# Ledger of designs, part 28: peptides against a protein of PDB entry 3WG5

Target 1, 218 residues: chain A of PDB entry 3WG5
Amino acid sequence: LAKNIVYVAQIKGQITSYTYDQFDRYITIAEQDNAEAIIIELDTPGGRADAMMNIVQRIQQSKIPVIIYVYPPGASAASAGTYIALGSHLIAMAPGTSIGACRPILGYSQNGSIIEAPPKITNYFIAYIKSLAQESGRNATIAEEFITKDLSLTPEEALKYGVIEVVARDINELLKKSNGMKTKIPVNGRYVTLNFTNVEVRYLAPSFKDKLISYITD
Target 2, 218 residues: chain A of PDB entry 3WG5 as posed
Amino acid sequence: LAKNIVYVAQIKGQITSYTYDQFDRYITIAEQDNAEAIIIELDTPGGRADAMMNIVQRIQQSKIPVIIYVYPPGASAASAGTYIALGSHLIAMAPGTSIGACRPILGYSQNGSIIEAPPAITNYFIAYIKSLAQESGRNATIAEEFITKDLSLTPEEALKYGVIEVVARDINELLKKSNGMKTKIPVNGRYVTLNFTNVEVRYLAPSFKDKLISYITD

## One batch from the design tools (peptide; aimed at target 1 F125, target 1 (a further copy) P104)

Design b2_p14_1_s3 (made by RFdiffusion4, then SolubleMPNN; from b2_p14_1, 8 letters changed)
Fold by OpenDDE base, seed 1:
Structure b2_p14_1_s3 (fold): chain B 218 residues (1-218), chain C 218 residues (1-218), chain A 14 residues (1-14)
Amino acid sequence: as target 1 above (218 residues)
Amino acid sequence: as target 1 above (218 residues)
Amino acid sequence: SNLGVIIDPLRLVK
């Protein structure tokens, strides 16, 4: 019986244009191999809105399910990471991780203080994050509060409130729990039932360029 | 007669957090040496709004005049570069350069199309760019049109409209023409008359880190 | 291609 392939890749650090390239590369590899899904182990404090929006679009255009897994314990899908998760086909979190804190900022001043985004920008991202939640059948009220209250949630809270779909300790538990779940958004225009009964897990490593960029940006 | 020092440094490429570090480093060196001014040869297509705002703030906090020089021919102070220029003590352009095109965007979609900023964001940057122009006694109407019309100007147009102060072919002509000019914004709370009668020009080179980042981001 | 002012609104201060 031909084993379905599930790819697993890690994306860590700030969301930048290079992070988009990582997402694109990883998803493309998984698409080419007709994988059942790709799991992105995400650990990010946030980053660029442009890169985030491009990543969301890339996920939505994926020919295969893209599962965001906030992993390992101590990791977060903070700020931009939350938007990315909400734009994905399935969200999972490991115990001891967090999601949220999505308030947009213009940057940091020289004194390290936040340069606040004007209400108009904030409102745009409120509308955007709510649309992601609504399109995925996730909690749009909480999604808005990720911005308005700078809310951060535990995995258990996020699950309870219908922000995420799975709490899992590891990839094996994730595969087990998500087996038979429907994607929260379409894959090639269709909602897909995940089939993780007979899968081979393949780990993708960062490219040399990816490693170099991570080293420079960290 | 102790020769006054003028530093010259180049900042090329996208405006990023690394670009801020370059500005900060260059200005700090010039401040430490009690330079008469620093000239930043700028060639940028634009970049991040956060980095831009931080750079503007760094320039405004400078203990010495910061002159933005759009150089060499073919260079531009596009988008974020225009804001930086408008935040500086003096703007010069070489023949064959350009300034403007300041319309804010959220990013580029996968198809390469611009993701438009909502009107609310655009309006924020209109107010911001107008404030920079007004504070520097430059043409605020044209500054607004850099956004609303995505206007780009030649050096001659920019000079004519009171956006910039000098058109110069090289550093020597720039020093000659700007000698005796008052800074368009304060230096340490005071408008300074530039003294370039007896100056030594010192060129600053990019650090190894700067070169590495440029190589990666280009 | 003129890079518009890219708004980077989604930085969290850690």
Scores: peptide ipSAE 0.066, ipTM 0.386, DockQ to the pose 0.809; fails the geometry check
OpenDDE base, seeds 2, 3, 4, 5: peptide ipSAE 0.020, 0.034, 0.030, 0.062; ipTM 0.301, 0.343, 0.336, 0.340; seeds 2, 3, 4, 5 fail the geometry check

Design b2_p14_1_s4 (made by RFdiffusion4, then SolubleMPNN; from b2_p14_1, 10 letters changed)
Fold by OpenDDE base, seed 2:
Structure b2_p14_1_s4 (fold): chain B 218 residues (1-218), chain C 218 residues (1-218), chain A 14 residues (1-14)
Amino acid sequence: as target 1 above (218 residues)
Amino acid sequence: as target 1 above (218 residues)
Amino acid sequence: MNLGVIIDPLGLRK
């Protein structure tokens, strides 16, 4: 009998190789316990493309649904966070959060100015973000505009345009609203209908390593 | 009267935003003293594309010739280092050094595997490295092969194929062999004939900041 | 401040 367990974990800050380790650890714990799902509370300004693509792959390979929840109010799934969300099984946002601003860059100059990506790179990420949106049955036009217009959306706009599936104030409202929803991408090759009836919510704490790296990158 | 001074500085390790600061500082010192040239002893396994492109731009904007010298024996101008060299006024290599291996990557996965760049990115850097070679009158076919074949060359091969201008064992031999050579790219819009007759060699030490960052990235 | 999607295309080959 699948344990009626939902895990909740937080991922905050820059998307790096360490962020991949956090995703991998959290998803692995939830997989081992045959959880109904894991909810990742995401708050990120963006980060590295390599880490982002690996995180998307890890989510897509999950044995259980991975829900990205942009939380708390004031949080964002900016840039790399948007790609991760679009690669996930379900996206939720809290009121007062944002998603978008996905224009790729080569980095920052010493003066802090953005080094622009060449058109070839930009066009790659346009194709990539559109593929994530299309595979998940989400708005591919808006996904493209996250790059071409550097667009950022509110939860209400993102829901309206079919970028996300849920607006929820907290975990309880998220579970209630997403109960009976199908995942937007397959789990082990099959679309899963979420069952959040009589679930136990288990919070995962960051490891000591997780806390240390967050402290250094702040 | 242009001071008959040649500066020599070392840049070792990964190409980062800090490496740009080193280039900028060293070139600025040499510019302020109206040096005949600055020689950068380069030993790098590569690094960031953004920092690399900024370094190339800083070299091209120099008021004096910037000579990249792959030194000592055993050193390399790998990946980003090759782009920097091809963007410079003159390239020299010591015996037992290497140049090349310029294939762009998105980064490293958590397991240390290379995350491959998409074709669009690879093709951008092919065009970019070819432009650097063409502008400097160097072998653009070999420059392309540094990416497409991940080619690495010895000093003797690089000289033979017209990638570099000098093979030299030390600074004295470099000055002797490059005396009377024209820069491969302009200085302030003009090709300069190097005059290393009766020059004073001045070594620049790394700053305290330079030493600290090298220690942290090692 | 949004960091964007950073591409570090020239990795260290050890």
Scores: peptide ipSAE 0.035, ipTM 0.347, DockQ to the pose 0.667; fails the geometry check
OpenDDE base, seeds 1, 3, 4, 5: peptide ipSAE 0.030, 0.026, 0.030, 0.033; ipTM 0.331, 0.398, 0.283, 0.313; seeds 1, 3, 4, 5 fail the geometry check

Design b2_p14_2 (made by RFdiffusion4)
Pose (drawn by RFdiffusion4):
Structure b2_p14_2 (pose): chain A 218 residues (1-218), chain B 218 residues (1-218), chain P 14 residues (1-14)
Amino acid sequence: as target 2 above (218 residues)
Amino acid sequence: as target 2 above (218 residues)
Amino acid sequence: SANGVVIPVVGNAS
């Protein structure tokens, strides 16, 4: 009861309804165990807008900070993952990862051709991504360009431009650098200072169901 | 005089990329065997827009008539399934089935809440559903109300209002009543008159992949 | 490369 606990979970692949269930399951475990924070190792090339908006909402309502960590090297928080990142308490990127490319699309034709959205819906997601950035004090100009210019950024660029808060190789380095940082959004109405000194790290294994469903969608 | 071959397949659940694959697989089989028609027993609560549009497109390119049959009793062709029906060569409904209810939403939230669709998406789908109805000679005024009023119809109401062509209890009654009917959209440029005199019915079983994905869904 | 967020556009079928 007198411990400082950080949960670490993994989320890989397309952001779908099932991905929401994962976020909710992991975050719920951390909340019920009074964790200082939960670190989500995120690698997503794309996903659905509805599940992305539900995840962002779940993060906004989280009773503990949610740290989105674009990891491992070569991972991306592209498309839906970018919004999830902008909608969270802190963003960290591992070396060689990517963030951006969030243009909303109606989907994919028989060809694999891109089915664009009506111009106005592009404006809707621009307003939504600007809102997430402003609510978290992040660079909304660059966030808008994730859509309008299909802009993508490396870790160092994302840091320089004020989109993320940490560049870290691993969980330990992430804890060291983010220790003492204020969350970019509130936890239950208060902005919180992260206390990662003398912390117990607990890893949450993805379930059989997680790995299987992810593999199938792949 | 001649033996006419009719294929029958079942398509159930949410409309997704796997569903497109089912439509493509079943239709390709019927085309290669020079079938008179393929009948799809459809039961769907809804699904994704891109897959629905890909299915409508696959049906438009079909070298044989595709008859959408809302079956069994209690089944519906709601939301995305309505567009598939309106985009097909002939629509049949079993007693106690439903069609319509197509108001687009960005999706469902955590607590029963619904994420509203921006007006542009709504107007986009109004134009699309009116177009499918106009191209097939079905009631475009009522088709719009599937969206603007979330209108849902019984089989008897759907026939009366000119949205569908046949009300049938089973495959036997469907072939009997639809024999001699002209298709509502062309097959390769010409409107085909359906010949169901001297008919061999062939049932297509769902594949291993089909069964697995649906068991996981159940 | 990412092409973007897919808007699944579903219907409320009540």

Design b2_p14_2_s1 (made by RFdiffusion4, then SolubleMPNN; from b2_p14_2, 9 letters changed)
Fold by OpenDDE base, seed 2:
Structure b2_p14_2_s1 (fold): chain B 218 residues (1-218), chain C 218 residues (1-218), chain A 14 residues (1-14)
Amino acid sequence: as target 1 above (218 residues)
Amino acid sequence: as target 1 above (218 residues)
Amino acid sequence: GSKGVEIEVIGDTK
């Protein structure tokens, strides 16, 4: 029987315009091959809000399900990563990972202190993150608290509160647990039931450019 | 009978990107030789959070058990060192060592005062450290208190509270006490029972580069 | 707008 393809790719580091290019490339490859889904192994401390919003849009425009997987253990979907996750078709986390801490900032001062975002910007992102949660049927109260309380959660807490859908130790467990789940947002206007029964996993490597940029930005 | 190899290496000083390189090198050597385990004699006051998180990931990706041993007496697994320990397959401490004091900071001001981390960052690391403790079956309440109370523990306290697994005076006692213990996190997806019955201990020396960088950064 | 806003977690441990 023809196997359904699931792509796996890694996004690591700060969220920037280059990270958008990585998402776009990976999703495009998976779309072209009519994959059952793409799993993005995400590990980010956050990054640029503009790049984050573009990534969310790119995910929501995907012709296939995009699963954000906070992986490996020790990874995080911190700040911008939380927004990206909440904008995706399914969120999974490995044990030992975290999600949250979404308060926007304007940057860092010369002394390393955070330059606070004004209420206007903070309120914008509260509305934005709540909308992502509501659209995906996830906990909008907790999503707001990711900003207002700078809350961060374990995978177990995030699952318990209905922020994420799966806790999985590896790709095989993720595929097993998510098999038969519906996407939390639509794919081409329809909620898709994931079918991982007859799956070929294909790993996408970073391009040379992706590797170079990661090397420079790390 | 063919002896199982146990490697012993030392990591001392601040946790930096160079410390990651040391961990990576040491673990890689031990992996290549299919060692029963590697013991990292750790003595650190802390360091960079990014490097720490990368080290935790590298440990958790290890093909062999990584034992963090706070050694010698007078050493500490302070701050970043505590996270590294909690992310490892087994924690041991020598008498007269300490663990804890994990509150994140943004750095030091010109006057040497600590620049406090905002709640965003503090809460992120609370979630992170709790997740490491939970994943490893260690005391997550105490792990949180390492941050919220800036708590530090003796080996005896850490053992009593279920933060660490072994108190040992030296490598021989460590091997004796840990023989037959299961790793607190999986190795290649499986919890491993340590077998130190027929052991050859091999010490790894720092590279010349490691020595030079440590000399410059200390 | 969101231009120039950062949503990141960067910090050091002691």
Scores: peptide ipSAE 0.061, ipTM 0.314, DockQ to the pose 0.118
OpenDDE base, seeds 1, 3, 4, 5: peptide ipSAE 0.039, 0.028, 0.039, 0.056; ipTM 0.318, 0.253, 0.288, 0.320; seeds 1, 3, 4, 5 fail the geometry check

Design b2_p14_2_s2 (made by RFdiffusion4, then SolubleMPNN; from b2_p14_2, 11 letters changed)
Fold by OpenDDE base, seed 2:
Structure b2_p14_2_s2 (fold): chain B 218 residues (1-218), chain C 218 residues (1-218), chain A 14 residues (1-14)
Amino acid sequence: as target 1 above (218 residues)
Amino acid sequence: as target 1 above (218 residues)
Amino acid sequence: GSKGVILEVISDTK
């Protein structure tokens, strides 16, 4: 049987327009090769809301399943990363990672204090994150609390509360556990059952540009 | 012709005993598969001197060439990372990376100021880093100045001064440029000519333990 | 709009 290809790529750092370019490039490569899925190893403190929304849209437009994997241990899908995860076809977390803390802000003051977003903006993102959770069949109450309580969850908590689908220590365990799962959102209008039998794992390296920009923005 | 395997693994963060375990694991895997080489994508601010010396020894005992690649752009082989690089079979750097700043310290005071190492310790590491440079046919004067002047170099400078062998934007360019180069130190008592014709690049993921520890130490 | 909104956690980058 033709080996099913699973791509793995890493996205680390702040969510920016360049992070969108990384997602777009990686997903496009995996689409072109008719991969069974792409796994994005995500580690982000968050970033720009506009870039986040574009990334979510790009994931939702993917012709293949996009698995967000909060990885490695110590990584987070903080803030914008949580939105991206909730917009994806499947969420996995490694032990020792975190997800949440989704309260929107306008920035930081000179003293490092957070400039709070006005209620109108906060309410917009509450509605948005709840929609992502609802559309993916994930816990919309917790999604709201990621904002209203600035809640952060462990993988075990996130799994328990129905925010994520898989806790996995590595790619092999992720593939094993997610094999036979249905995507939480449609791929080309259909919920896809993941088939990770006889898979070849292919790693995508960041482009020179991706690496340079990660350097400039980090 | 049987495809030559080149392994690529990432080591990021502080140099600790766990970093040694990562090097040991990655090199062992590549040795077991009789790889043509292993490329370690290194990004480190430095760390413990004892762990560094063990890593250097492990590299020197490798049955296959170990290429240290300061990568991605923005990465550094700072302090302990420079020693590791100088102890390796080949050094590459991506544009926008740095190497150097090798002055030993005892730690940080409560106010964040550096506690300087006594002259005896500094002189020990001067002798050590010079020996690594000399044994590898690299610039021992610059190696000393990495300590005495706390010098940091760009890839272009490091190449120019004979500290490193390759400037490469990515793995493919690294393989292309290093093809036919001799290792700067022996492998099993012999200087090996790298053969990167018809290579298969295999990526090694960090183990669950590697990832957890990177999380705890970051 | 989402323009200019930051969804970021200040990690104490020590």
Scores: peptide ipSAE 0.191, ipTM 0.387, DockQ to the pose 0.079
OpenDDE base, seeds 1, 3, 4, 5: peptide ipSAE 0.119, 0.087, 0.101, 0.107; ipTM 0.378, 0.357, 0.368, 0.382; seeds 4, 5 fail the geometry check

Design b2_p14_2_s3 (made by RFdiffusion4, then SolubleMPNN; from b2_p14_2, 11 letters changed)
Fold by OpenDDE base, seed 2:
Structure b2_p14_2_s3 (fold): chain B 218 residues (1-218), chain C 218 residues (1-218), chain A 14 residues (1-14)
Amino acid sequence: as target 1 above (218 residues)
Amino acid sequence: as target 1 above (218 residues)
Amino acid sequence: GSKGIEIEVIADTK
């Protein structure tokens, strides 16, 4: 009986147009192999809203389930990372990670202070993040508070409040706990029940370009 | 028998010149009352290096022990926050918090990408963070890796590697665990043994100005 | 000088 494949890839650092290319590449590879799912190990402080929105759209257009896994311990799905997570088919977090802090900013002033987004932009992203939460059956009130209170949550809090679905120490525990779960958003218009009972885990390494750009941007 | 006072105050958000003013105010109040210590609940993504260095100096000049407590769960002592912590008399972290990610940057480009610091500046901060670790008897190798590897640690990792002294769920557990510990740096030229056996906890609220500026900068 | 150096891990949702 052919083993179902689960892909695992890492996305680390700021969310940029390059990060979109990474998501697109990884998901495309997993789609081509008709994988049971792809797990993206995410560690991001945030990044560009435009790139974030494109990534969310790419995840939503995926032919296979995309699991966002905030990993390793010490990692975060901060700001743009939270939006990406909320737009995904399943969210997992490792112990010692965080999620939230989603207030949009226009940038940094010459003195390094945050230039706040005008209320119109903030309200747009409140509506957007709430929609992601609602579409995925996650806590829309907390999603709003990720912006309005700049709230950050632990995995335990996020699980408790219905923001995420799984707390897992590693990929094996993630697969075990998420086995039999339904995706929180549709895959090709249908909610998929994850089948991780007989799976082969395949790791996707960053491309040489991915490594170089992360090296230059880090 | 007069109860020793322990002050607790919160510093949240970016490290700026205003954050220095907050540290100075809080420490000064606690000094004036001859407190046993002040605990600063720190949650910061980082900020300005100049302000950070001034804060470290202000802590080192304190007439009383300054404990940096990364709190609440979901908080971080990221970047500048790590330097501040390493420059303090004792570091504590709550479960679900993080410390590290200390790479200096010159700022953000017009497209939001990080402008990397030249090697000269990076090397300066490597030397600086290592000095803070060495002066406090903490892990200087990990301190360097906070920059060179952009490493972030969980409380458990930070404790295990000798970066921090205490993992505590709340102020009461912090006081209990840190009771009888020696400060990691001198207070007025002497290492102080903390005495939290008969203490009154006093909370310092942000000033109206502190609230307003945090509201504007957040 | 240090005045222009940021040591920030800021979640910029721009």
Scores: peptide ipSAE 0.035, ipTM 0.299, DockQ to the pose 0.176
OpenDDE base, seeds 1, 3, 4, 5: peptide ipSAE 0.037, 0.036, 0.029, 0.037; ipTM 0.304, 0.299, 0.290, 0.303; seeds 1, 3, 4, 5 fail the geometry check

Design b2_p14_2_s4 (made by RFdiffusion4, then SolubleMPNN; from b2_p14_2, 12 letters changed)
Fold by OpenDDE base, seed 2:
Structure b2_p14_2_s4 (fold): chain B 218 residues (1-218), chain C 218 residues (1-218), chain A 14 residues (1-14)
Amino acid sequence: as target 1 above (218 residues)
Amino acid sequence: as target 1 above (218 residues)
Amino acid sequence: GSKGIILEVIADTK
C-alpha cells in the first residue's frame, strides 16, 4: 500500500557515475518506504552519456513514480538532464528553468571548442531520445530537435509542445497540479495515478559523500 | 515584519564564484535584518555563466526583494549582468548606463579574439534568458535579441521596451520611483509591494576579502 | 558505445 509519503531530493551538477549513485540511493530509500513518489529536484548542465543511460534505466526500474522537477528557478535539465527527464514518470519545471540542448559531443578541444560527435553517434542519440519521448507519450519531434537543432525550451514552451507535464513554482504547487495525473511511463508494468492527497513531504539530504563530490565537480 | 530598512551594496567587476559569495553575503545580511529590500549597485562587464546562474538562483531564493541597480553613470549590466538583472525582483538603471550584449562565448583566443560558443550553448542561453524575462513579466523578445543581435540598450530604451522598471539618478530617486511597485518575481512565493516610506538606507561595505579579490580580478 | 560521449553545456558570458 502506498504510504502518503512523497520524498524530495536534490541532484545538482554534472551527470556522472556519482550522480547515478545519488539517484540510486534516493530512489531506493523511497522504494523501501513505499512512497507514493519521489521528486528529484534536478539542476544539471549535462554530463556523461553512459551515466545518463544508467540513470534512465534506474528510473525505469523504480518501484515508485520518479518525478523529475527542474528546480529551482534558474536551473536546467540541459543535455543529459533532458534525457533523464524524458525517461521519467513525470516532468515538471519551475518558471525560469530550461530544458534541451541534447546534441552529443566527444568533448572539448584545447581551445575550448566542441569536438563534434560523428553522425553515427548523433544518429544513435536521435533514435534513443525519440524512443524515450515515444515511450512516455511526449513530443518525439521536439525531442529530435533537441539534438538536430540543439533546441532549448522554456517551461511554457515545453508544456505547450507536450514535452513536460507540469509547470510549478514549488513542491506544493507541483503536488497539487500532478495529483490525479497518470505516470507517463509504467511503474512495475502499470501506469500509476498519482495520489497526493494528505501527503507528508520528506526531504532527503545529500550524504556527506554526495556533498563532497558535488563540491569537487562544481 | 519588514523593518523600514533598505540595504545598499555594490558589486563591481567580473562575475565569478567570488561575486556569488558577495551576493550571498549581502542578501543574507539584509534577510537577517528583515529589510524591506536590498539594492545591489551593479557594474559588470560579465563573467562566468555558472556563477551567473548561481547568483540568479540566490536572488530568487531571497527572503527579501533584491533590486539590481545599474549604477553609477558609466556602469553596465553587460552579459552576465543582464541575466542577473532579469532574474531579480526589480531592475533600475542610472542615466548613462547600459544593459545587454548577452551572447555567450567560450573564451578568448591567444590573440584576444572571441572564441564563439557553438549553437548548442547559444540556444541554451536564449531559452534561459527568455525564461527569466517571461517569469519576470519583462520583454522576452528583447531578451533574446540581447543574444542573437548582441543588443545593448540605454536605460530609456530598456524602460520603453519593458526590460527594466525604473530609471533613477540616485538611490533616493530609485526609492521614490519604486515605492509602491510590485516585485517582478515573487519573494517567498508572493509578489511584494515595495514600501519605501520612512526608510533608513544602510550601506554595506565590501569585506576585506571582497576588496582583495575584486582587485585581483579587475 | 556511449562511453566517452558528453552531453553537456558549459559556457561563459562576456
Scores: peptide ipSAE 0.128, ipTM 0.375, DockQ to the pose 0.113
OpenDDE base, seeds 1, 3, 4, 5: peptide ipSAE 0.033, 0.055, 0.041, 0.106; ipTM 0.259, 0.340, 0.276, 0.362; seed 4 fails the geometry check

Design b2_p14_3 (made by RFdiffusion4)
Pose (drawn by RFdiffusion4):
Parts: sequence; C-alpha cells; structure tokens
Structure b2_p14_3 (pose): chain A 218 residues (1-218), chain B 218 residues (1-218), chain P 14 residues (1-14)
Amino acid sequence: as target 2 above (218 residues)
Amino acid sequence: as target 2 above (218 residues)
Amino acid sequence: SVTPISPISFPTVS
C-alpha cells in the first residue's frame, strides 16, 4: 500500500475497437493498483477515428497519468497514434521513431488508392488536433501541419518544436528524465508532478487474444 | 430450355475488409462458372464506409447479376448494408427483415454516447445514397430519409415505396418471383433479363478464414 | 441493433 508503482504495457498495430479495449484494460489495472503512472509503449501505423477518439477520452478520464512512449526504435505513432499521443499526459519518443502524418481519409479503394475525405472533414480533424495540442500546451501549429503537410517528425525535432516532452532509449531512462515533470493535462482536475524515485516497474504482458487479433489485422 | 446456374452465399456481421473479400471471392466464383446470378443472403447491422464503397464498386463491375437478399427473418441490411443493397442488381427481403437506418456517425463512445458526424459527412452520404437510388431506379426520396430521419422499413413497406423488387420467404420463392425481372443496374453495359426457368441452385460455403474471423467476432 | 457507418480512418503509414 506504501509503494510507488509504474505499469508498462504494449500496444502495437492498427488502432481499432479492440485497441480501445486494451487501453481500457491496462489503464484500469493501473488505476485499481494506485499506480504513479502507466507507460504505454506505442507502435501504430494507422487506425480508426472512432477508436482513437474513445482512447483519447479514456486517457482524459484516467485517474492516473498516461505516458505515451513511441517505442521500440523504428516504431511510429503515425495517423491515429499521433492524436492518442497529443491527448495524453506526457509523450516520450525512443531514438529512431516517428510522429505525425495524420491526414484524415475515407479509406482505401480496391486499387489501394487513397480515398480522400471531403475538405470540410479535414478542417474538422484540424480543429480536433489543434484542440488536443492547446489543451496539453503543445505546439498546435506543428500539430496542424501533421495533417495539412502530412508532416512527420523525428524525436529530436518533436522535442525542439515542443510537441513531446522526453527522448529516451528505454523505460529506465524515461523514468529518470520524466521524474519531476508536470503532466501536460490534469489528472482528476489537477496537474501532477511525476514522482519516479524509488519506483517499482511492473510489465503487463499482452494476452493471447491481443497478440492473435493484432497478427490477424496485420 | 437452357440450364441456368444460380449461386447462393451468406454474408453476415459488420461490413469490413474481410466482408469485401467475401463479396469478391463469392462473385468471382459465380463469374468464372458463367452463372445466371449470385444471390447473397445478407444480414448486417452496419460497418465501415470504405469497405461498403468497395463492395458497391465490386458489384458494379460484376459480370453477372448480384441479388442482395435480406435473409433470414430477423435479419437487416442496416447502415452500410443498405448502400450495398441499393448498389445491387436486385433486392429481395424475407418476411420480418429490415432495411434502412443509415444516418452516419463518427462512431460510438464509452457510455452509450454517439460521436456526431459533421454535416459534410452527412451531406456526402445523402448525395451518395440518392445517387445509388437514382442509378438503380429506386426511390431516392425515401433513400434520403434512411439518413435524414434514420428511416427503417419492413419488406412490404420497402416494396411499396419502390426501394426493393421482391418479397420472398426462401430461395425457391425468390427465383420464382424474380424470374423474368430486369436487373436494376446494367451487367457490363446492358440491363439483363433474369432467366430462372430450369435453375440449378448452388450453395457456397464460407472459407476457413471466413469462419475463424466470425467465431472471434461471436 | 444497428451500427452506423464509420466513415473516417487514418492512412496506414509505412
């Protein structure tokens, strides 16, 4: 009862309805165990707007800070993952990862051709991504360009431009650097200072169902 | 005189990429065997827009008539399934089935809440559903109400209003009543008259991949 | 039950 606990979970692949269930399951475990924070190792090339918005909402309502960590090296928080990141308490990127490229699309034709959205819906997601950035005090100008210019950024660029808070190689370095940082959004109405000294790290294994479903969608 | 071959397939559940694959697989089989028609027993609550548009496109390119049959009783062709029906060569409904209810949403939220669709998406789908109805000679005024009023219709109402062509209990009654009917859209440029005199019915089983995906869904 | 259309997604990035 008198411990400092950080949960670490993994989320890989397309952001879908099932991805929401994962976020909710992992975050719920951390909440019920009074965790200082949960770190989500995120690698996503794309996904659906509805599941992305549900995840952002679940993060906004989280009773504990949610740290989105673009990991491992070569991972991306592209498309839906970018919004999830902008909608969270703290963003960390591992070296060689990517963030951005969030243009909303109606989807893919028989050819694999891109089916663009009506111009106004592009304006809707611009307003939504600007809102997430401003609510978290992040660079909304760059966030808008994730859509309008299909802008993508390396870790160092994302840090310089004020989109993320940490560049870290691993969980330990992430804890060291983010220790003492305020969350970019509130936890239950209050901006919180992260206490990662003398912390127990607990890894949450992805289930059989997680790995299988992910593989199939792949 | 001649022996006419009719294929029958079942397509159930949410409309997704795997559903497009089912439509493509079943239609290709019927085309290669020079079938008179393929009948699809459709039961769907809704699904994704891009896959629905890809299915409508696949049906437009079909070298043989595609008959959408809302079957069994209790089935519906709601949301995305309505567009597939309106985009097809002939629509049949079994007693106690439903068609319509197509108001687009960005999706569902955590607590029963619904994420609203911006007006541009709504107007986009109004134009698209009116277009499918106009191209097939079906009631565009009523088709719009599938969206603007979330209108849903019984089979008897759907026939009366000119949205569908046939009300049938089974495959036997469907072939009998639709024999001699012209298709509502062309097959390769010409509107084909359906010849169901002297008919061999062939049922297509869902593949292993079909069954697995749906068991996981159940 | 009816599930409305889900119209928007995001590209898959390579």

